# Designs tried in a protein design run: peptides against a protein of PDB entry 5Z08. Part 31

Target 1, 168 residues: chain A of PDB entry 5Z08
Amino acid sequence: RQKDEWAKKTSSLMKQLDWFIGEHLGAMLAAEELGGPVVGELMEIDPDDLSAGFNAHGKLKKATSQPDLDRRQRRIDDIWGPQDEQGQAHKRKRGADEALAASAEMRDLIEQLMNKLVEAGGDNSATYVEIPRESAAARFLVRSKVAMFHPNDARRLRLVDFGRDLDD
Target 2, 222 residues: chain B of PDB entry 5Z08
Amino acid sequence: GLPRLIDAIEEASKIPAKRRQTPIKPTIEKLTTHLYTHGASPDSLLRLADLLTLRNHLDQASLAAITRNLYPSSTVSDEVVLRFIGALGHGQLKPTLALQALFLRWLVMVYHLLENPGVLGQVYGVLFDLLDTAAIRPQLCHLLALVTRRKHVRPFRIQAILTLSRQTGGDPNLTGLLRVFKNYYPEIIVGDATKGRASAFKHPDPQWRQHLDEIQQRRSEA

## One batch from the design tools (peptide; made by RFdiffusion4, then SolubleMPNN)

Design b1_p10_3_s1 (from b1_p10_3, 7 letters changed)
Fold by OpenDDE base, seed 3:
Structure b1_p10_3_s1 (fold): chain B 168 residues (1-168), chain C 222 residues (1-222), chain A 10 residues (1-10)
Amino acid sequence: as target 1 above (168 residues)
Amino acid sequence: as target 2 above (222 residues)
Amino acid sequence: MPPVQVELVP
């Protein structure tokens, strides 16, 4: 029962995260990879809201899509401006392709991080994923306090275990 | 056509106003009307950029009128951009600071039409070093807000903005630019400099934008 | 408990 509930909650969380990655985060991560603004401040994801959103029950507090996300996305869109139609079509296509690529990278990274966390069975040393590069995705997770680098190896990333801090 | 109007103005620009046989104002009005209706081709833009940026005998009102009607019909080349950038700053051979502010405003408004937006990133240092020039600072900060990338956000530039912000009593344009910098590096300790009123860097002229879009659309249909 | 593999990418 608890496993099934956890699995369902995890699945629901993953779907929400997948949606968030696909609809919002991927484009922002792509922008960051292209030397654009860093996602962490653009999303008023109060790290406290992310941390507070991971309650002991794994309920992501609905990141209240603060109406300001749309304003910030508009501002990013305004800053990046409507580029010319042909260049826009190619840049929109490139931007879409880059957003898709960033989304895929983020999804893959999260999947690896979660799988390692589960496999480690409480051994923190076994929770690290080796990352080939410091991606925008990796940086985002660290800035969001969702993940942390190994203190001695920036190629090793793990999820922050929010569950342990609640049982203590 | 536009080339003939430019030819006439180029010739007139070589002669002091008091020595011209014919008033140039009617020709300028024809030019600005043509630009408003049809825009300027890349070739015409280059010629007009030279007229606007090089020292000549054209009056400031005429130069301003041309600049206000400088609608690109297509793209803006790197060469055109560089002419305007080269015209910035202090010097006897440079355009007035008022005209430079109009050039910067123009660059903001046509930024999306640049053939290579990266060209402005290459001259970022030149632009940034002019922030102390109060007369052009509002438009310069706006342009820099568009041009700034992570590679441009360096510690020395952060400190330069912070210092200049203190010296200016918190110019909202500098605060706005500092917020742009902070977007690239959230860890930037900006202190109280970001707590003040910041410019939103909105489009300087929505009507001009709309008219530009109409000119651009007509070319795509032709 | 077998680790629930989270498949985010189908």
Scores: peptide ipSAE 0.025, ipTM 0.249, DockQ to the pose 0.016; fails the geometry check
Fold by OpenDDE base, seed 1:
Structure b1_p10_3_s1 (fold): chain B 168 residues (1-168), chain C 222 residues (1-222), chain A 10 residues (1-10)
Amino acid sequence: as target 1 above (168 residues)
Amino acid sequence: as target 2 above (222 residues)
Amino acid sequence: MPPVQVELVP
């Protein structure tokens, strides 16, 4: 019974996370990979606030939209770039493709991290995933305190085990 | 054509104004009119960059007039960019700081036409080290705001901006640049340095932009 | 217990 409830809750959470990655996080991660700004608002988002969804600008719907933050996250290049319809269409298409790629990378990374955590059976040394590069996805998970790097090897990433820290 | 006008100006630039047989001003006016109407090809743009950046006998008003009308008809090469960057700073062989400010403004306005925007990122240190020069700081901060990427935001540069901001009483251009840095690293503690008016780094000349777009459009139709 | 493979994309 408890395992089935946990499995259902986990499945529901994964669906919500998948939606969030696809709709919001992928574009932000793509922007970061392309040398764009880090979205600071994501660092302080309570998991409960993530359920409220982000607006088209990557802001939490309930967060008082300080209009000044929206202007800061837009690439100055997006404000001043050529207004040519073809240039905008190519930029939009490229942006969409990069967002899709970033979403796929984040999904794959989370899946690997979760699978390693389950397979390790409580052995923290076995929970590390080898990452080929320090991606925006990896950095996001670390900044969010969801994952941590191996202390001696930045190519090894693991999920933070919140269950152990509560019993100490 | 434009090449012949440049030839005449190049020859005149070798001779002091007092020793010229003919006034150069009419030729400069023809050049600026041509540039305004048709823009400069990549080859012409390089030759004009040399005229603007190398020490010669052209007067400051003529150099400024050429710079204000320096519309690229196509892309801007790395070589052209590097000529302008190499002309920045203090020195007897360098252009005046007023002209350097115009060059930086030009680079901001043509940034989207660079063949390789990454070239400015490669010379980021050279640009950053000039922030103490008050006469070019506004345009320099604007260019750096466009060029800055995560790799450029280093602790020593953060500290340098903070120190310079304190020394200048909170220059709004430095505050603006520090906000750009904070976008890459939100955890940067800027303290009171970000408490104040920051430059928004708006396009320097909307009319110049519109005219550039018209010149660029004509090439795409040809 | 068999390793629960969490597939994010069913």
Scores: peptide ipSAE 0.024, ipTM 0.253, DockQ to the pose 0.015
Fold by OpenDDE base, seed 5:
Structure b1_p10_3_s1 (fold): chain B 168 residues (1-168), chain C 222 residues (1-222), chain A 10 residues (1-10)
Amino acid sequence: as target 1 above (168 residues)
Amino acid sequence: as target 2 above (222 residues)
Amino acid sequence: MPPVQVELVP
């Protein structure tokens, strides 16, 4: 029963995460990989906000923080000024390609992290995924408190098992 | 054409104003009018960059007038960028700090036309080390705000900005640059340095931008 | 890279 609920919750979370990655996070991660700003403190998605923030339709309830992202994006746009259409098209294409790449990297990383968590059978020491680099994806997961680095090895990343903290 | 005007100015630039047989001002006016109307090709832009950055006998008003009308008709090459970057700093052979500020402003305004924006990232250290020069700091911070990537945001540079911000009493341009740094690393503890007024790094000249866009559009239609 | 806690020494 708990495994099935966990599987359902995980599946739901994965769908929501996949949506979030596709719609929002991919572009932000791409911006970060392209050397854009990290989406600041406002994406301290409190684990509680991750759980509370998705409506029954998988839409993130507009956390009130969108105005500041828009304001930051607007500030970036204000800093960069209106880009010429061709520069925007190339940047949009590159940005789209990088967003797709970042989305794919995030999806792959999450999949690996989840697979290791399942394979570990409750052994926290076996839940670590080796990451080739500290990607925007990895940093995002750590910053969102979804993942943690190994205390002695920044190449090893694991999911934070929130399931244990809810049962305690 | 533009090349002939540049030729005349190049020759005149070798001669002190008092020894010139003909006043150069009419030729400068023709050049600036031409630049305003048609912009500068990459080749002409390089030649003009040399005229602007190398020590010669042109007066500061003429150099400033050329810089203010330095509309690229196409892209800006790495070589042109590097001429302007090489002209920055202190020294008897360097352009005046006022002219350097105009160059930095120009680089900000044409940043989107660079053939390789990465070239500025390669010389990031050179630019960053000039932040102590008050006369160019506003434009320099603006350029750095455009150029800065995560790889440039290093602890020593964060500390350097913080130190300089304290020394300057919280220069809004430095605060603005520090906010750019914090965008890459939100965890940067900047203390009270970011609580102050920061520059928004708005486009320096919207009219210049509009005119540049008109020049650039004419090329795409030809 | 570990977050550089720049401890601003008061």
Scores: peptide ipSAE 0.006, ipTM 0.258, DockQ to the pose 0.017
Fold by OpenDDE base, seed 4:
Structure b1_p10_3_s1 (fold): chain B 168 residues (1-168), chain C 222 residues (1-222), chain A 10 residues (1-10)
Amino acid sequence: as target 1 above (168 residues)
Amino acid sequence: as target 2 above (222 residues)
Amino acid sequence: MPPVQVELVP
């Protein structure tokens, strides 16, 4: 009975999570991957101000063309710049594709993390998933305190075991 | 005048709210109105800093209201700065983290009025070591962005920010601070930690700035 | 206990 209730509750939570990922989180994560706002942070950052380094006095420098800033600014301009009609359609499609990709990545990552936690049988060293990159999905889970990186290897991610930390 | 209002609040701060004969709220409102209109002298700032930073029986709303209206009419002394810095961190005697965030925001907004801006550079380590405290990190990073000089950009601090950035999933305030560091040492490899959006550290309250400027202008005419 | 494979994708 308790196992069945737990299974039902878990299934319900997983469905809600899947819905949330698909409907909301995927787009937000995609925006973050594209250089948009970090999920959960109100960043009133003017893109133009991001290109402006700080001078030694803490004042925004005028946008000097630093090449790496230009690529990012171009990406920001590609994200936030005036979209011509043809560019808008391509950007909308790209945005939708990126949202789907981010959703899939988050789902896959959560699945891997949960499976590793179950397989580890209580060995915390065996709970790490190897991630190919530090994705917005991975960062989100870490910010949410749901997952944590290996202290010495940012390619290894594990779920936070809330059950054990309460007994210590 | 302002000193008498501070006297009344200091006396009230020694007494639990339930044991006060008179409500303190009207006196706080008079104080905040006076501060808004005239600002606080250096002496008044010091007294108010003690009221804000030392454990007393004032309610959080009153402390926040005073902090939001803490317009200097003149300069801000090292002593006042150090009161606020000393109030940062964890501990039973420390102000709430919410109030600490307001103090840091205040220091950002009055940074140009410090008698000695170098005082913050002297306590740079104390400020930096608090970056793990999420509740104050945004304002702390902003203050550090103003205070940071080449001498503060050390390998261990770079590594500390990088580590904390990973642990926080790329907090944009930390990314912003790393960019400030990179301005002093362009060769700093910030890796993927800087691929995220960084805070621009804009002035936190333009209206407060304008009002401060008006108060400061009245002093130059006297 | 058999490894409960959590399948998030139906």
Scores: peptide ipSAE 0.020, ipTM 0.377, DockQ to the pose 0.015

Design b1_p10_3_s2 (from b1_p10_3, 7 letters changed)
Fold by OpenDDE base, seed 2:
Structure b1_p10_3_s2 (fold): chain B 168 residues (1-168), chain C 222 residues (1-222), chain A 10 residues (1-10)
Amino acid sequence: as target 1 above (168 residues)
Amino acid sequence: as target 2 above (222 residues)
Amino acid sequence: MPPVATELVP
């Protein structure tokens, strides 16, 4: 009974999380991957500051003329900017595709993290997932304190085990 | 009825204001009047949460008006709560910070009607990590003050509040939240951070509460 | 200013 209720609650939570990822988080993560605002790290970025793009340190780049940032910002503006009617459908599709890709990456990462947590059987050293890159998804989970990087290897990510404190 | 009003607004929300054949404002006014008089059912709340949190072509004044009249006639589901939580933070797809502050205020005001208050405890980290956002911090601290349990009071969060309190010059809302933390762990050395003025986290709108109680009472009599 | 270490008293 309690296990079934927990399973139902977990399933419900996973469905809600999946929905949240698909409807909201995926698009935000896609924006972050495209050099848009960091989900949850964005200090009060004035909408005007969002237009200036972010430097490699996640800080608002001052409006310095660097052409490559202008391309990412244009891509964000292309995804999120005022869409003219005909270009809107393609930009919406591309934005939707990037959001879907980011959603898929987040789902996959969560799945890997959950699987490793279950497989580890309580060994914290075995709970790490190797990530090929510091993705927006990985950063979001760390910022949300849902995941942690290995202290000595930023390519290794694990879920924060909140459950252990319930069994002690 | 309310569903038909929501249908009309949903359809209008897909179209830019300049391209709408009919003004949406009269329909928004009918919706808000209906919400004020009868409240919103769980199903209507979910649909309205989507309208409020998903990017659409509704104007900010309309979204704010709906939020200010978002009286639940019954309970508030986890799904509705999670829609509003998902809308928080910075991002071009997210609602404005002003609207997010209204959502947080709403969550505070309807906290006692949540089907599962524990849902907010599950997303505690997400809420906590938004404390650096000044525009939503007052309402966020109030919500966190309601949601915080002993399990959430961790050394890193204590340190984060202390650091942010120093950086903000002792924001009364952060001081209030830190006092909530100290209630769970009296041994927390907070130094001078708790000596300042703290928010009392009073109900944000007593008139709204009274009107909510009237709507809720009518349901119990039906 | 040095980070005031929140010494949790053991």
Scores: peptide ipSAE 0.009, ipTM 0.255, DockQ to the pose 0.013; fails the geometry check
Fold by OpenDDE base, seed 3:
Structure b1_p10_3_s2 (fold): chain B 168 residues (1-168), chain C 222 residues (1-222), chain A 10 residues (1-10)
Amino acid sequence: as target 1 above (168 residues)
Amino acid sequence: as target 2 above (222 residues)
Amino acid sequence: MPPVATELVP
């Protein structure tokens, strides 16, 4: 009974979190990935603004071409160099696509982190998820103190176990 | 009271240890005990900052003891901050690098009590230019991790950290600072420099934090 | 403890 209630509550919470990620957090994370403001500095981002991208000052600029996931990592010169002005119409769709991509990344990351925590059965060494990159999602979780990097390996991320700190 | 203890130490600091009529150690112990119990007011902090940062005849152990017990009872003024920042670096008139590391650690631990955290942002360049100083780098990176804003993340600074990271064989503190930079510009390609061990910039002294909180709480109740 | 596969159900 209690386990079933906990499972139901957890499922409900995950659905709410999924909704929040999709409706709100994804756009903010996408902005951060695009070189916009860090989540927490910007209260609300219009997906249309994401399409325009951000300048070196984190201000909205004219949207240039779809950053492939690989284009989210720009060389220093590409980050700070003049970016070519590409056209208006592809802008809105791109912003939405980036928000969706960021949402999906956050969802997947949370899922992996939670699964590893459960699988580890209390072994903290086994709770780490291998992350392919340091994403806005990963950084957000770390900034929020929900996750932490492995002290020796930046590719490994785990949830902060708040339960253990209470039993000590 | 604390002001009288500071007066006595200030006077003693002008005199070489061998020429003092009385040992200063008992007065330092009284001061540190008082600081531990009550903290330092803004005025006392300024005076103590001068004692810590200006060249005088106080021994390093005494200066370190004062620094380790430098609990603010209130806020930390810009002037106090600037005294400590001005004491950083190389020079005959500067405090030892060991003491500078303690100052930086202190600034990290009291960062939330700064009257104007922006003051550190104004001197960001001064702090950043000291990253090559290995003895203070750990604490300096931690402080910079707190202070860094988007405006500070510049191409030349990114490159400087990358270069220094390579030169140091991937100092975890520099890797940690690069991660902070990446928080503002995720697209920064740092190559393998961020793949290594990074400092988490955890609070340097949880017990010190707890004790500070107790001192601060007593002020809010008064 | 059964592995709570938190399937984030799509």
Scores: peptide ipSAE 0.000, ipTM 0.258, DockQ to the pose 0.017
Fold by OpenDDE base, seed 1:
Structure b1_p10_3_s2 (fold): chain B 168 residues (1-168), chain C 222 residues (1-222), chain A 10 residues (1-10)
Amino acid sequence: as target 1 above (168 residues)
Amino acid sequence: as target 2 above (222 residues)
Amino acid sequence: MPPVATELVP
């Protein structure tokens, strides 16, 4: 009974987390990967806004039709974005694709971290996931104090064990 | 010799100060005197890094005294560097922020002795994410100024520094780090954040540097 | 204090 209730609560929480990743966090992480603001600085990024790029302040450039803003955006895009002259529609599609990619990366990372925590059976040395790069997803989890890098290897990430501090 | 002093301190570090049969201070003084005179070998540095970074019963004054006298007689291994990096940030198991600031200062002062300076570049994100911690920010910015390469200068990091600079009222260390970033991308306009006073990231202790050089020279002649 | 604008110099 208690295990079943815990499993249901965990499942519900995971669904809520998955929703949050897909609806909100993915776009913000994509923005960070594209050189936009850090997730803690921008609480809501519309995927359509990702296509507009970020000003040098990391603020979303409103797609205002002003030619001077377009020149600055082009240069920012030329410096920080791929050189693709691709039209507004391609930029929107790319922004959506980047948000989806970031969402998938975050989901996969959380899943790996959770699986390693369960598999380790209390061995902290076995809880580390190897990450190929320091992604926006990994940085977000570390910044949020949900995950920690291995002290000797920045490619190894583990969940923070919040439970141990409660049992002491 | 130095190994025996470290052995004695390691054993004492396992015991609460009130339960020690002998005061540790005389042993710490002997250790720091030895370190000042001869420096620490790579093996001794690793052992001392563990004593400094792992939770034990050593008092903060003793840990600070060891750190201030932590002269490498040779190179500094990646393992030693990573012990100090792993000790950074917030947490009950981590050293105090005051001690972390001393570790960062030490890394700045021994940067030229690292076996692989690239190791700090690999943990760049870990270091960068600690910039919000005011107590270690000055030394952290200095270390980042040494470590930063073109690959580390990304828009999100520029923005993060700008936001933090605004929140801190234009911390000179952040302004200094932004100038380092601008050296890699001159086209970055950092607005009023760069118009302010910037830290020059001068060597934090010229006397310590001179003494380190003397220790290093004695080894090359031996 | 106005937001410190990172403007990339055009």
Scores: peptide ipSAE 0.009, ipTM 0.260, DockQ to the pose 0.013; fails the geometry check
Fold by OpenDDE base, seed 5:
Structure b1_p10_3_s2 (fold): chain B 168 residues (1-168), chain C 222 residues (1-222), chain A 10 residues (1-10)
Amino acid sequence: as target 1 above (168 residues)
Amino acid sequence: as target 2 above (222 residues)
Amino acid sequence: MPPVATELVP
């Protein structure tokens, strides 16, 4: 009975998480990958804004020509500016696809992390997932303190074991 | 004038709010209005820096309001800069991290008015060692981006940023700072840490900048 | 910990 209630609650939570990933987080992660704001700086990103693309500053490209930026600020903007406007234009056409891809990546990553945690049976060394890249998804989980990188290998990610912190 | 307003606030700052005979808010409003209209002289800036950085009985809203209106009418001395730098970090006697972030933002916005920009380079280590403090990191990275020179880009600092970047899940401000480091040493292998989004370190407040420029121009015409 | 094989069973 308690196990079944826990399973139901877990299933409900997973559905809510899946919904959250699909409806909100995916677009935000895609925005981050596209050079938009870091997840947590903007509460809501319209997927349509992803199609407009982000300027060098992670803001929606609004046409505002501000001419009188300090020479140093321009230099910083030039250094951090999107090098390839053309590459961004190609990414713009895929804004919805990028949101879907980011959602899928987040789902897959969470699934892998959870599976490894379960498989490890309490061995923290076995809880690491190998990630092919430091994605927006991986970074988000780390910033959220849900996951952590291996101290010596940024390609290895694991869930933070919150269960131990409750028993201590 | 501004000195008399500062005098009144200094005296009020010594007394807990509950024990003040008169509300300080009207005097703060007069001060901020004066600062907005005329800016602060170097002498007034120093006194205001002390009010902002030293522990006193002023409320956080008042301190923030003063900081938001801290327009220099002239240059910013090394002494003023060092007061703000000395106020950074963790400690019971230090200002709140929120206020420290405002100070760092202010230093970014007035960087071009520093009498000696090199003073920040001298305290580079102090600034750099605060990068682990998340609440001030955005403004701190921006300031460091302005201050960083080749002499500051050292292997241990590169490694420190890389480590902290991993621990923070690739904080864009750290990525931005690391890109600044790469400008001095293109050969720096940053791995995937630079593939993430980098902050662009834009001017924090364009309206504040414009108003500062207006204050500075009025002085040049006088 | 039970394997949360949340097989999203369709």
Scores: peptide ipSAE 0.000, ipTM 0.359, DockQ to the pose 0.015

